# Designs tried in a protein design run: peptides against a protein of PDB entry 4AID. Part 7

Target 1, 242 residues: chain A of PDB entry 4AID
Amino acid sequence: FDIKRKTIEWGGKTLVLETGRIARQADGAVLATMGETVVLATAVFAKSQKPGQDFFPLTVNYQEKTFAAGKIPGGFFKREGRPSEKETLVSRLIDRPIRPLFVKGFKNEVQVVVTVLQHDLENDPDILGMVAASAALCLSGAPFMGPIGAARVGWVDGAYVLNPTLDEMKESKMDLVVAGTADAVMMVESEIQELSEEIVLGGVNFAHQQMQAVIDAIIDLAEHAAKEPFAFEPEDTDAIKA

## One batch from the design tools (peptide; made by RFdiffusion4, then SolubleMPNN)

Design b1_p8_5_s3 (from b1_p8_5, 3 letters changed)
Fold by OpenDDE base, seed 5:
Structure b1_p8_5_s3 (fold): chain B 242 residues (1-242), chain A 8 residues (1-8)
Amino acid sequence: as target 1 above (242 residues)
Amino acid sequence: SILERLRS
């Protein structure tokens, strides 16, 4: 096995991005770990466009499997087959920032699957799933203009907290999820309790600054493990914004 | 972009 691994300290926690051990049949596959929370992200894309395809067929599926349920609060026997509300929301959180980063005119089917393998009850797998999905896409060879980073920001005792634990979030006046590239914020999702716009904007900036280490880690992993870029030439009318 | 670096 040609296993590549990148490890960084991020918000006082160890983030590990690993490829080459699991899901080798995918175009990209990343095992991501933060604390004892573990997710597997896979990216698969079709090597041709379907005739008459008029939209970009991206599907993102985030899944918390029942074998992890012993460590997931409220993990009742999920009926096999329907996403929970959380799974639906997180799938959307991953979709939103990555969708606009595909090269214009690319209409091959893309499937991103994020599977929670382990939950430590401290580190929420949603942010980790976003990071893992970004990394998997960067490794895949798909025409994805990533990576994205992601971060959750809390506001606890008058300070920003990067990726607060589930327990810290109980005391947080802010649940701010940000995703972006090195250069731009792509997505903001926020739940805020009586905080000023200034604090919220500061939180977005804080998140974007803190995710740069993750972006750099994904880049480093991709430089050593990415597949060759898929040969895709956008139609001349679709100027590749450099 | 990462793609630009991988193509260079």
Scores: peptide ipSAE 0.013, ipTM 0.579, DockQ to the pose 0.233
Fold by OpenDDE base, seed 1:
Structure b1_p8_5_s3 (fold): chain B 242 residues (1-242), chain A 8 residues (1-8)
Amino acid sequence: as target 1 above (242 residues)
Amino acid sequence: SILERLRS
């Protein structure tokens, strides 16, 4: 197996991005690990547009598999059927920042699947899933103008905390999730307990700064492991210059 | 973009 890995220290934790071992039939596939939390992201895209397709058909599915449930709080048998509220929410968190980054006019079907393989009860797989999805898309050859990074920021004891543990989050006055490119913030979601706008804005900036190491890691992995870019020429050439 | 870097 031609396995390629990128390892970085990120917020006092080791982040590992790996490709080449699992889901090799996908256009892009990344196994991402932080602590003992492990996610698999796969990206698959159609090589042609469906007749009559008038919108960009992107589907993002985040799922927590039952075999990870031994370490997932509330780990009773989630019946295989409907996504949980969490799974639906995280799917949207992944979708929102990546959707605008596809080349305008690309209307081939794209499917991103993020599967939680293991949960350590400390590191939330949502941020890791966002990172893994970004990496998988960058490896796929799809006309995706990423990578995105992502970060969660807490406010604990009067300081910003990057990707706080689930236990630290109980003491946090802020749950701030940010996703962005190297140059821009693409998405902000926040739950805040009586904090100033200054602290919140500072948190967004902190997140965007801290995610640069992840963006760089995805780029480094892609330089070594990405497929050739899919030959796509949009009808409107003005969209390529971004 | 990453696409530009992959094409270089």
Scores: peptide ipSAE 0.012, ipTM 0.578, DockQ to the pose 0.233
Fold by OpenDDE base, seed 2:
Structure b1_p8_5_s3 (fold): chain B 242 residues (1-242), chain A 8 residues (1-8)
Amino acid sequence: as target 1 above (242 residues)
Amino acid sequence: SILERLRS
């Protein structure tokens, strides 16, 4: 086993990104841990395009396994087979920032699966899932122009809080999820209570600044563990300037 | 791109 691990302190918590132990059959696979919340992200892509494929067939599936679901607040007994509302929403949160970062013209099937393996009841696996998915894609060799980082920002006691705990979120006037590259914000999702636009914009900036450490961590992991990039030449080479 | 970095 060639296990590679990157560990950083992030928002007062330890973030661990690990590859090489599990799901080695995937193109990319990352175990991500924050606190005691653990997710597995896998990325798989087809090595050829299907005949007549006219759109980019990216599928993102966020799943909370039943054994982990017993620790998820709200106790939704997931019936086997249908994604919960949360799973659907988080799948979209992961999809939105990564979809535009694939090389233009790439229409091979890509499947990203994020599985919550453990939940500590403090750290929401959604942000961790976004980070893990980004890392898995960067390791995969797919023509993905990432990494992305992600962060949740709260507003508690008149200050920004990076990745507030579920308990801190009860006191937060802001639930702001941001994803982006080193250079750009790619996605914002927000629920806000009685806050100025200035505070919200400041929250986006705070998130983007704070996620740089995660982006750097993914890059470092990829430098040590990424597969050889898939030999893909887009028909229009002008798109590779990222 | 990270891919560009990995190819260089």
Scores: peptide ipSAE 0.011, ipTM 0.563, DockQ to the pose 0.235
Fold by OpenDDE base, seed 4:
Structure b1_p8_5_s3 (fold): chain B 242 residues (1-242), chain A 8 residues (1-8)
Amino acid sequence: as target 1 above (242 residues)
Amino acid sequence: SILERLRS
C-alpha cells in the first residue's frame, strides 16, 4: 500500500488526511481524522458523459453507518433506506461549495460519498466530511477547481472558537459553517443568537483564515498522491450558452 | 486551482 498522510494541528486538534489504504477502487479516497472522529470520503466520476445529459450530475451522499451509531448522538438504528435529516443537511452543505468549482461544461456523473466511520462525541463529522470530500475530489483527477476548506465557528465567552466541540456548542451563541477556496468564500450557513452583524462577518473572516491551513494540507497531499488529471476539454457549444 | 498546479 502506498499510504500518504498529511497531519496538521488545526484549532488545537490533530487533523489527519490519509490516502492509499482504503477504497482504492475510487477515483479519490481520503480517510480524515480529527480527534477520534473518522470519516471516509470517496469521489468517483464517469469517464464519459451520458447521451443527452443536459445538466451536471453531481451527487453528494453523507452517511452515518450503523456501526458508528453506537457513538453517534441519538444513535437509533437508522432504517437502511432513508437519509436522516442530518445526513440530508450535511450532504447539501458539502454539495453547495463544491458544485460551482467543477469546470464548466463537465457533465460526467460525479459521486461523492462521505461515510462516518467513528464519532468521538466531541468533533462533529460534518466539517471533517467537507474537508475529506474536498481532498478526495482533489485526488481523483476530476476537473475540480478546488480544494475547498471548511470550518465551524462558535462564539463562546466573547471569542471565536474554531470547530467547537459538541459541549462547547451548547454554550455558543453562534453556529457558523463556512466553506471556501483559498481566495473566496463559497458558502455560509449560520444559526445565530442575538449577535451583531459585525461579529458574524468577523466569524466568516475568521473561518476563511483558519481554513487556509486545511486547504494547504489538501494541496500538499494532492501534490504527492493525486491521480493524473482527467483529460477534459469542454465543447465550444457550452461556452456560447455561458 | 489545484488542477492548474498539478498540470504545471
Scores: peptide ipSAE 0.013, ipTM 0.582, DockQ to the pose 0.241

Design b1_p8_5_s4 (from b1_p8_5 with V2I A8S)
Fold by OpenDDE base, seed 4:
Structure b1_p8_5_s4 (fold): chain B 242 residues (1-242), chain A 8 residues (1-8)
Amino acid sequence: as target 1 above (242 residues)
Amino acid sequence: SILDRLRS
């Protein structure tokens, strides 16, 4: 196996991004670890557009498999059926920042699947899933103008906390999830308890600053492990319909 | 973009 790994310290935790060991049949695949939480992100894209495809067919599926169920809070044997509310929400959190970053006119089917393999009950796999999905897309060769980074920011004891643990989040007055590129914030989702706009905006800035290390780590991994870019030229006709 | 860096 040609395993490539990038390891960084991030918010006092070890973040590991690994490729080459698992899901080699995907266009991109990243095993991401933070603490003892482990996710697998896979990216697959069609090499042609479907006839009559009129929109960009991106599907993002975040799933917490039964393998991890013994360590997932609320560890009900999820029936193999409908995504949970959490899975649906996290799928959207991943979708929102990545969707705009595909090259205009690209209408090949793209499927991103994030699977929680292990949960440590401290590190939420949602942020890790966002990072892993970004990395997998960057490795895939898809015309994706990433990477994105992501971060959760808490407000605990009058300070910003990067990626608070589930226990720290109980004391947090803020649950702020930010995703962005090196240059721009792409998505903000927040739940806030009576905090000033200044603190919230400061949290967004803090998140964007802290995610740069992750973005750099994804870039470094991609420089060593990315597939050749998919040769894509948008048809001129798509420029007229925009 | 990462694509631009990978193409360079």
Scores: peptide ipSAE 0.011, ipTM 0.574, DockQ to the pose 0.238
Fold by OpenDDE base, seed 1:
Structure b1_p8_5_s4 (fold): chain B 242 residues (1-242), chain A 8 residues (1-8)
Amino acid sequence: as target 1 above (242 residues)
Amino acid sequence: SILDRLRS
């Protein structure tokens, strides 16, 4: 197996991005680890457009496997059928920042699947899933203008906390999730308890600064493990409407 | 873009 791995220290934790061991049949596949939380992201894309396709068919699915159910709070036997509210929300959190980064006019089917393989009850798999999905897309050869990074920011004892643990979040006055490229913030979601706009904006800036190390790590991994870019030329008709 | 780096 040609396994490529990137390891960084991020917010006082070790982040590991690995490719080449699992899901090699996907266009891109990344195993991401932080603490004992582990996620697998896979990206697959069609090599042709379906006849009559008029929109970009991107599907993002985040799922938590029942093997983690012994450690997931509220892990009652989910009947295998419907995504939970959390799974639906996190799927949207991943979708929102990546969707606008595909080359305009690309209408081939793209599927991103993020699977939580292990949960340590400290490190939330949502941020890790966003990072892993970004990395998998960058490795895939799809016409994706990433990478994105992501970060969660808390406000605990009058200070910003990068990717606070689930226990630290109980004391946090802010749950701020940010995703962006090297140059721009693409998405912000926040739940805030009586904080000033200045603190919130400072949190967005803090998140964007802290995610640069992740963006750089994805780039480094892709330089060593990415597939050749898919040969895609947008039709002139979609370029003129910009 | 990562695509630009992969093409360089």
Scores: peptide ipSAE 0.011, ipTM 0.581, DockQ to the pose 0.236
Fold by OpenDDE base, seed 5:
Structure b1_p8_5_s4 (fold): chain B 242 residues (1-242), chain A 8 residues (1-8)
Amino acid sequence: as target 1 above (242 residues)
Amino acid sequence: SILDRLRS
């Protein structure tokens, strides 16, 4: 197998992005590990547009499989066939920042699936899933203008904490999730407990700075493992206004 | 190229 791997230290933890071992039938597939939390992201896109397609058909599915239930809190009670509230929320967190980065006019079906394979009870799979989805899309050849990075920021003992553990989050006055490109913040989701706007804005900036290492890692992986870009010519929407 | 898209 032609396995490509990128490893970085990120927030005092080892982040590993790997491709080429599993799900090789997908357009892009990335196995991402942080601590002992492991996710698989796959990206698949249709090579043609459906007749009469009037919107961009992007589907993002985050799932925590029952086979990982022995390592995921509450995993034993997951009803087969319906996403949990967490799975629905995380699917949306991944969708929001990636959707606007597809080339305008691209209306081929795109499916991103993030599967939690292992949970270490310290590192939340959501941020890792966002990173893995970004990497899988960058490897796929889809007309995606990524990568995105992502980070969670906590506020513990008067300081910013990058990707706090589940235990550190109990002491945190902030749950701030940020996603962005190298140049722009694309998404902010926050739950704040009695903090100033200045601290929150500082948290967004901190997140955006810290995610650059992840963006660079995805680029480095893509330089060695990305498929050729799908041949897509955007419809010249400016020609219709003349 | 993808690289051009990633660098732009």
Scores: peptide ipSAE 0.011, ipTM 0.603, DockQ to the pose 0.755
Fold by OpenDDE base, seed 2:
Structure b1_p8_5_s4 (fold): chain B 242 residues (1-242), chain A 8 residues (1-8)
Amino acid sequence: as target 1 above (242 residues)
Amino acid sequence: SILDRLRS
């Protein structure tokens, strides 16, 4: 098996991106680990457009596997079949920054699935899921103009904290999730308690700066493990100038 | 894009 792995230190934690071991039938598949939180992201895309397809059919599904009771905070007994509120929200967090990065005119079906395989109760799998999804898409050969990085920023004891633990978040005055490319912020989601706009903006900048290491890690992984790019020529060539 | 790098 040709297993490729990229490991970086990120916010005082080890981030591991691995491909080639699991879900080989997917166009892209990445096992991502931070601490003891583990997610599997898979990307699959159709090799043709459906007749009459008028919109880009991207679906993103974030799923937290029901482990034995107690391994997922707030893990209500998920009845089989319906996404939890958290799963729905995180699916949107992943969808929002990636959707605009597909080549204009690409209307083949794309499915991204992020599955939480392990949760350490410290590292939230949402950020890791965003990173893994980005990496899986970059490996897939889909016409995805990523990678994106992602980061959560807290404000604890008068300082920015990258990807605070769930316990640190209890003391944080900010829950700021940012996703972006190397060059641009694509998404911000925030909950803030009594902080100045300056601190919040500084948090966005901090996040964007900190995610560059992740972006670089995804690029490095893709250089070694990405599939051949899907031969897609948009009918309107004017869009390729990015 | 990363795709451009992979195609070069």
Scores: peptide ipSAE 0.010, ipTM 0.555, DockQ to the pose 0.236

Design b1_p8_6_s1 (from b1_p8_6, 3 letters changed)
Fold by OpenDDE base, seed 5:
Structure b1_p8_6_s1 (fold): chain B 242 residues (1-242), chain A 8 residues (1-8)
Amino acid sequence: as target 1 above (242 residues)
Amino acid sequence: LDERLRKA
């Protein structure tokens, strides 16, 4: 087993990105761990475009299995439930920042699946899922102009908090999720309680600064474990600095 | 892929 692992300290927690142990049939596969929360992201892409494909067919599926949340082993796995509202929202949170980063004209089917394997009830798997999805895409060889980083920012006791725990979030006046590249903010989603625009904008900047360590960790992992880039030449000669 | 990932 050729297992590659990157470990960083991030927001006072250990973030681990691991590849090469499981899901080897995927184009990219990453286990991401923060605390005792564990997610598996897989990226798979078609090696050809479907005839007549007119749009980019990206599908993102985030799944929280009921067993991951430490709940008592009495619930029969309903394997085929409709996605929860949370799963639907988090799937969109992952989709939004990654979709525009695919090379223009790439219309091969891409499927990103994020599965929560374990949840510690402190560290929300959504941010971890965004990071893992980004890493899996970077490892895949797909024409993805990532990585993205992601961060949640809280406002607790008059300060920004990076990736607040679920308990810290109860005291937070802000739930700010940011995703971006090294150079740009790609997505903001925010729920705010009676805070100034200045504090919120400061939170976006704080998130973007704090996610750079994650971006760098994904790059370092990809340098050691990425597949060869898929040979894709866009038809339009618009200067894609590939 | 970012040019950085392509050169690795």
Scores: peptide ipSAE 0.043, ipTM 0.778, DockQ to the pose 0.195
Fold by OpenDDE base, seed 2:
Structure b1_p8_6_s1 (fold): chain B 242 residues (1-242), chain A 8 residues (1-8)
Amino acid sequence: as target 1 above (242 residues)
Amino acid sequence: LDERLRKA
């Protein structure tokens, strides 16, 4: 077993990114932990394009398995089969920032699956799932121009809070989820209560700054554990501005 | 690492 692990302090919590123990059949697989919340991200991509494939077939599935979390707040006994509203929303939060980072012309099927394995009732698995999905893609050898980082920003007692707990979020005037690369904000999703645009824009900047440590951690993990890049040459090479 | 990941 060649287990690689990166550990950082992030927002006053320990973030752990681990690969090599689980889901070895995937192209990339990352076990991410923050507090006692644990997610598994897997990335799988087809080694060929389907004949007549005209669009990029990316599928992102975020799953909160009820058996893994003793009490997910609001976790009704989900009947097997249909994603909840939360799972659908978080799947989109992961999809939005990663989709544009695939090399243009790549139309092989890509599947990203994020599975919540444990939930501490303090740390939301959505941000952790975004980070883990990014890391799994970077490890996979897929032509993904990541990593992305992600952060949630709250506004509590007149200050920005990185990845507020579920309890701190009850007092927060902002739920701001940001994802981006080292250089760019790729996605913003926000729910805001009576805050100025200046505070919100400051929250985006704060998130983008705070996610750099996560981006660096994914890069460090990938340097030690990434597969060889999949040999992909698009028909029109002039579109690959490196 | 892919030069692709290093150029990010």
Scores: peptide ipSAE 0.045, ipTM 0.782, DockQ to the pose 0.645
Fold by OpenDDE base, seed 3:
Structure b1_p8_6_s1 (fold): chain B 242 residues (1-242), chain A 8 residues (1-8)
Amino acid sequence: as target 1 above (242 residues)
Amino acid sequence: LDERLRKA
């Protein structure tokens, strides 16, 4: 197996991005680990557009499988096939920042699947899932203008905390999820308790700064393991100048 | 990335 791995220290935790061991049938596949939380992201895209396709058919599916190794919070016997509220929300968190980054005019079907394989009950799989999905798309050869990074920011004891644990989040006055490219913030989702706009804006900036290490790690992994870019020529060449 | 991968 030609396994490529990138390891970084991120927010006082080890982030591992791995490809080449699992899901080799996907266009891109990344196993991402932070602490003992483990996610598998897979990206698959159609090599042609369907006749009469008028919109970009991106599907993002985040899944917390009850039979995954380790503990998974919210493990009521979910019947196979209906996403939970959490799975629906996290699927949207992943979809929102990646959807705008596909080359304009690309209307081939794209499927991103993020599967939680293990949960340590400290590191939330959502941020890790966003990072893994970004990395899987970057490895796939799809016309994706990523990577995105992602970060959660808390406000604990009067300071910003990068990717607070589930226990630290109970004491946090802020749950701020940010996703972006190297150059731009693409998505903000926030729940805030009695904080100034200045602290919140500072949290967005802090997140965007802290995600650069993840963006660089995805780039380094892609330089060593990405497939050749899919030959896609958009009908309107003026849209490629962005 | 797509532009970087196209130039490498």
Scores: peptide ipSAE 0.038, ipTM 0.759, DockQ to the pose 0.193
Fold by OpenDDE base, seed 1:
Structure b1_p8_6_s1 (fold): chain B 242 residues (1-242), chain A 8 residues (1-8)
Amino acid sequence: as target 1 above (242 residues)
Amino acid sequence: LDERLRKA
């Protein structure tokens, strides 16, 4: 197996991005690890547009398998059922920043699947899932103008905390999720308890600065492991209006 | 890397 791996220190934790071991039938596949939390992101795209396709058919599916929850007491075997509220929310958190970054006029089907394989009960798999999805798309050859990075920012004891643990989040006055490119913030989602606008804006800037190391790590992985870019030229839709 | 990913 030709396994490519990138490892960085990120917020006092080791982030590992790996490709080439699992899901080799996908266009892109990344195994991402932080602590003992492990996610698999896969990206698959159609090599042609369906007849009559009028919109961009992107599907993002985030899944937390019950076996990944290790020590969560009371995890009933939910039979293969409707996505949980969390799975639905995280699927949207991944979708929102990536959807605008596809080349305009690309209407081939794209499927991104993020599967939680292991959860350590400290490191939330949502941020890790966003990073892994970005990396899988960059490896795929799809006409995706990423990478995106992502970060969670807390406010604990009067300071910003990058990717707080689930226990640190209980003491946090802010749950701020940011996603962006090297140059731009693409998405903000926030739950805030009585903080000034200055602290919140400072949190967005802190997140965007801290995600650059992740963006650089995805770029380095893609330089060594990306597929050839899919040959796509958007039809000049402006020529049909004349 | 796709030149598209390098030029952004």
Scores: peptide ipSAE 0.052, ipTM 0.785, DockQ to the pose 0.659

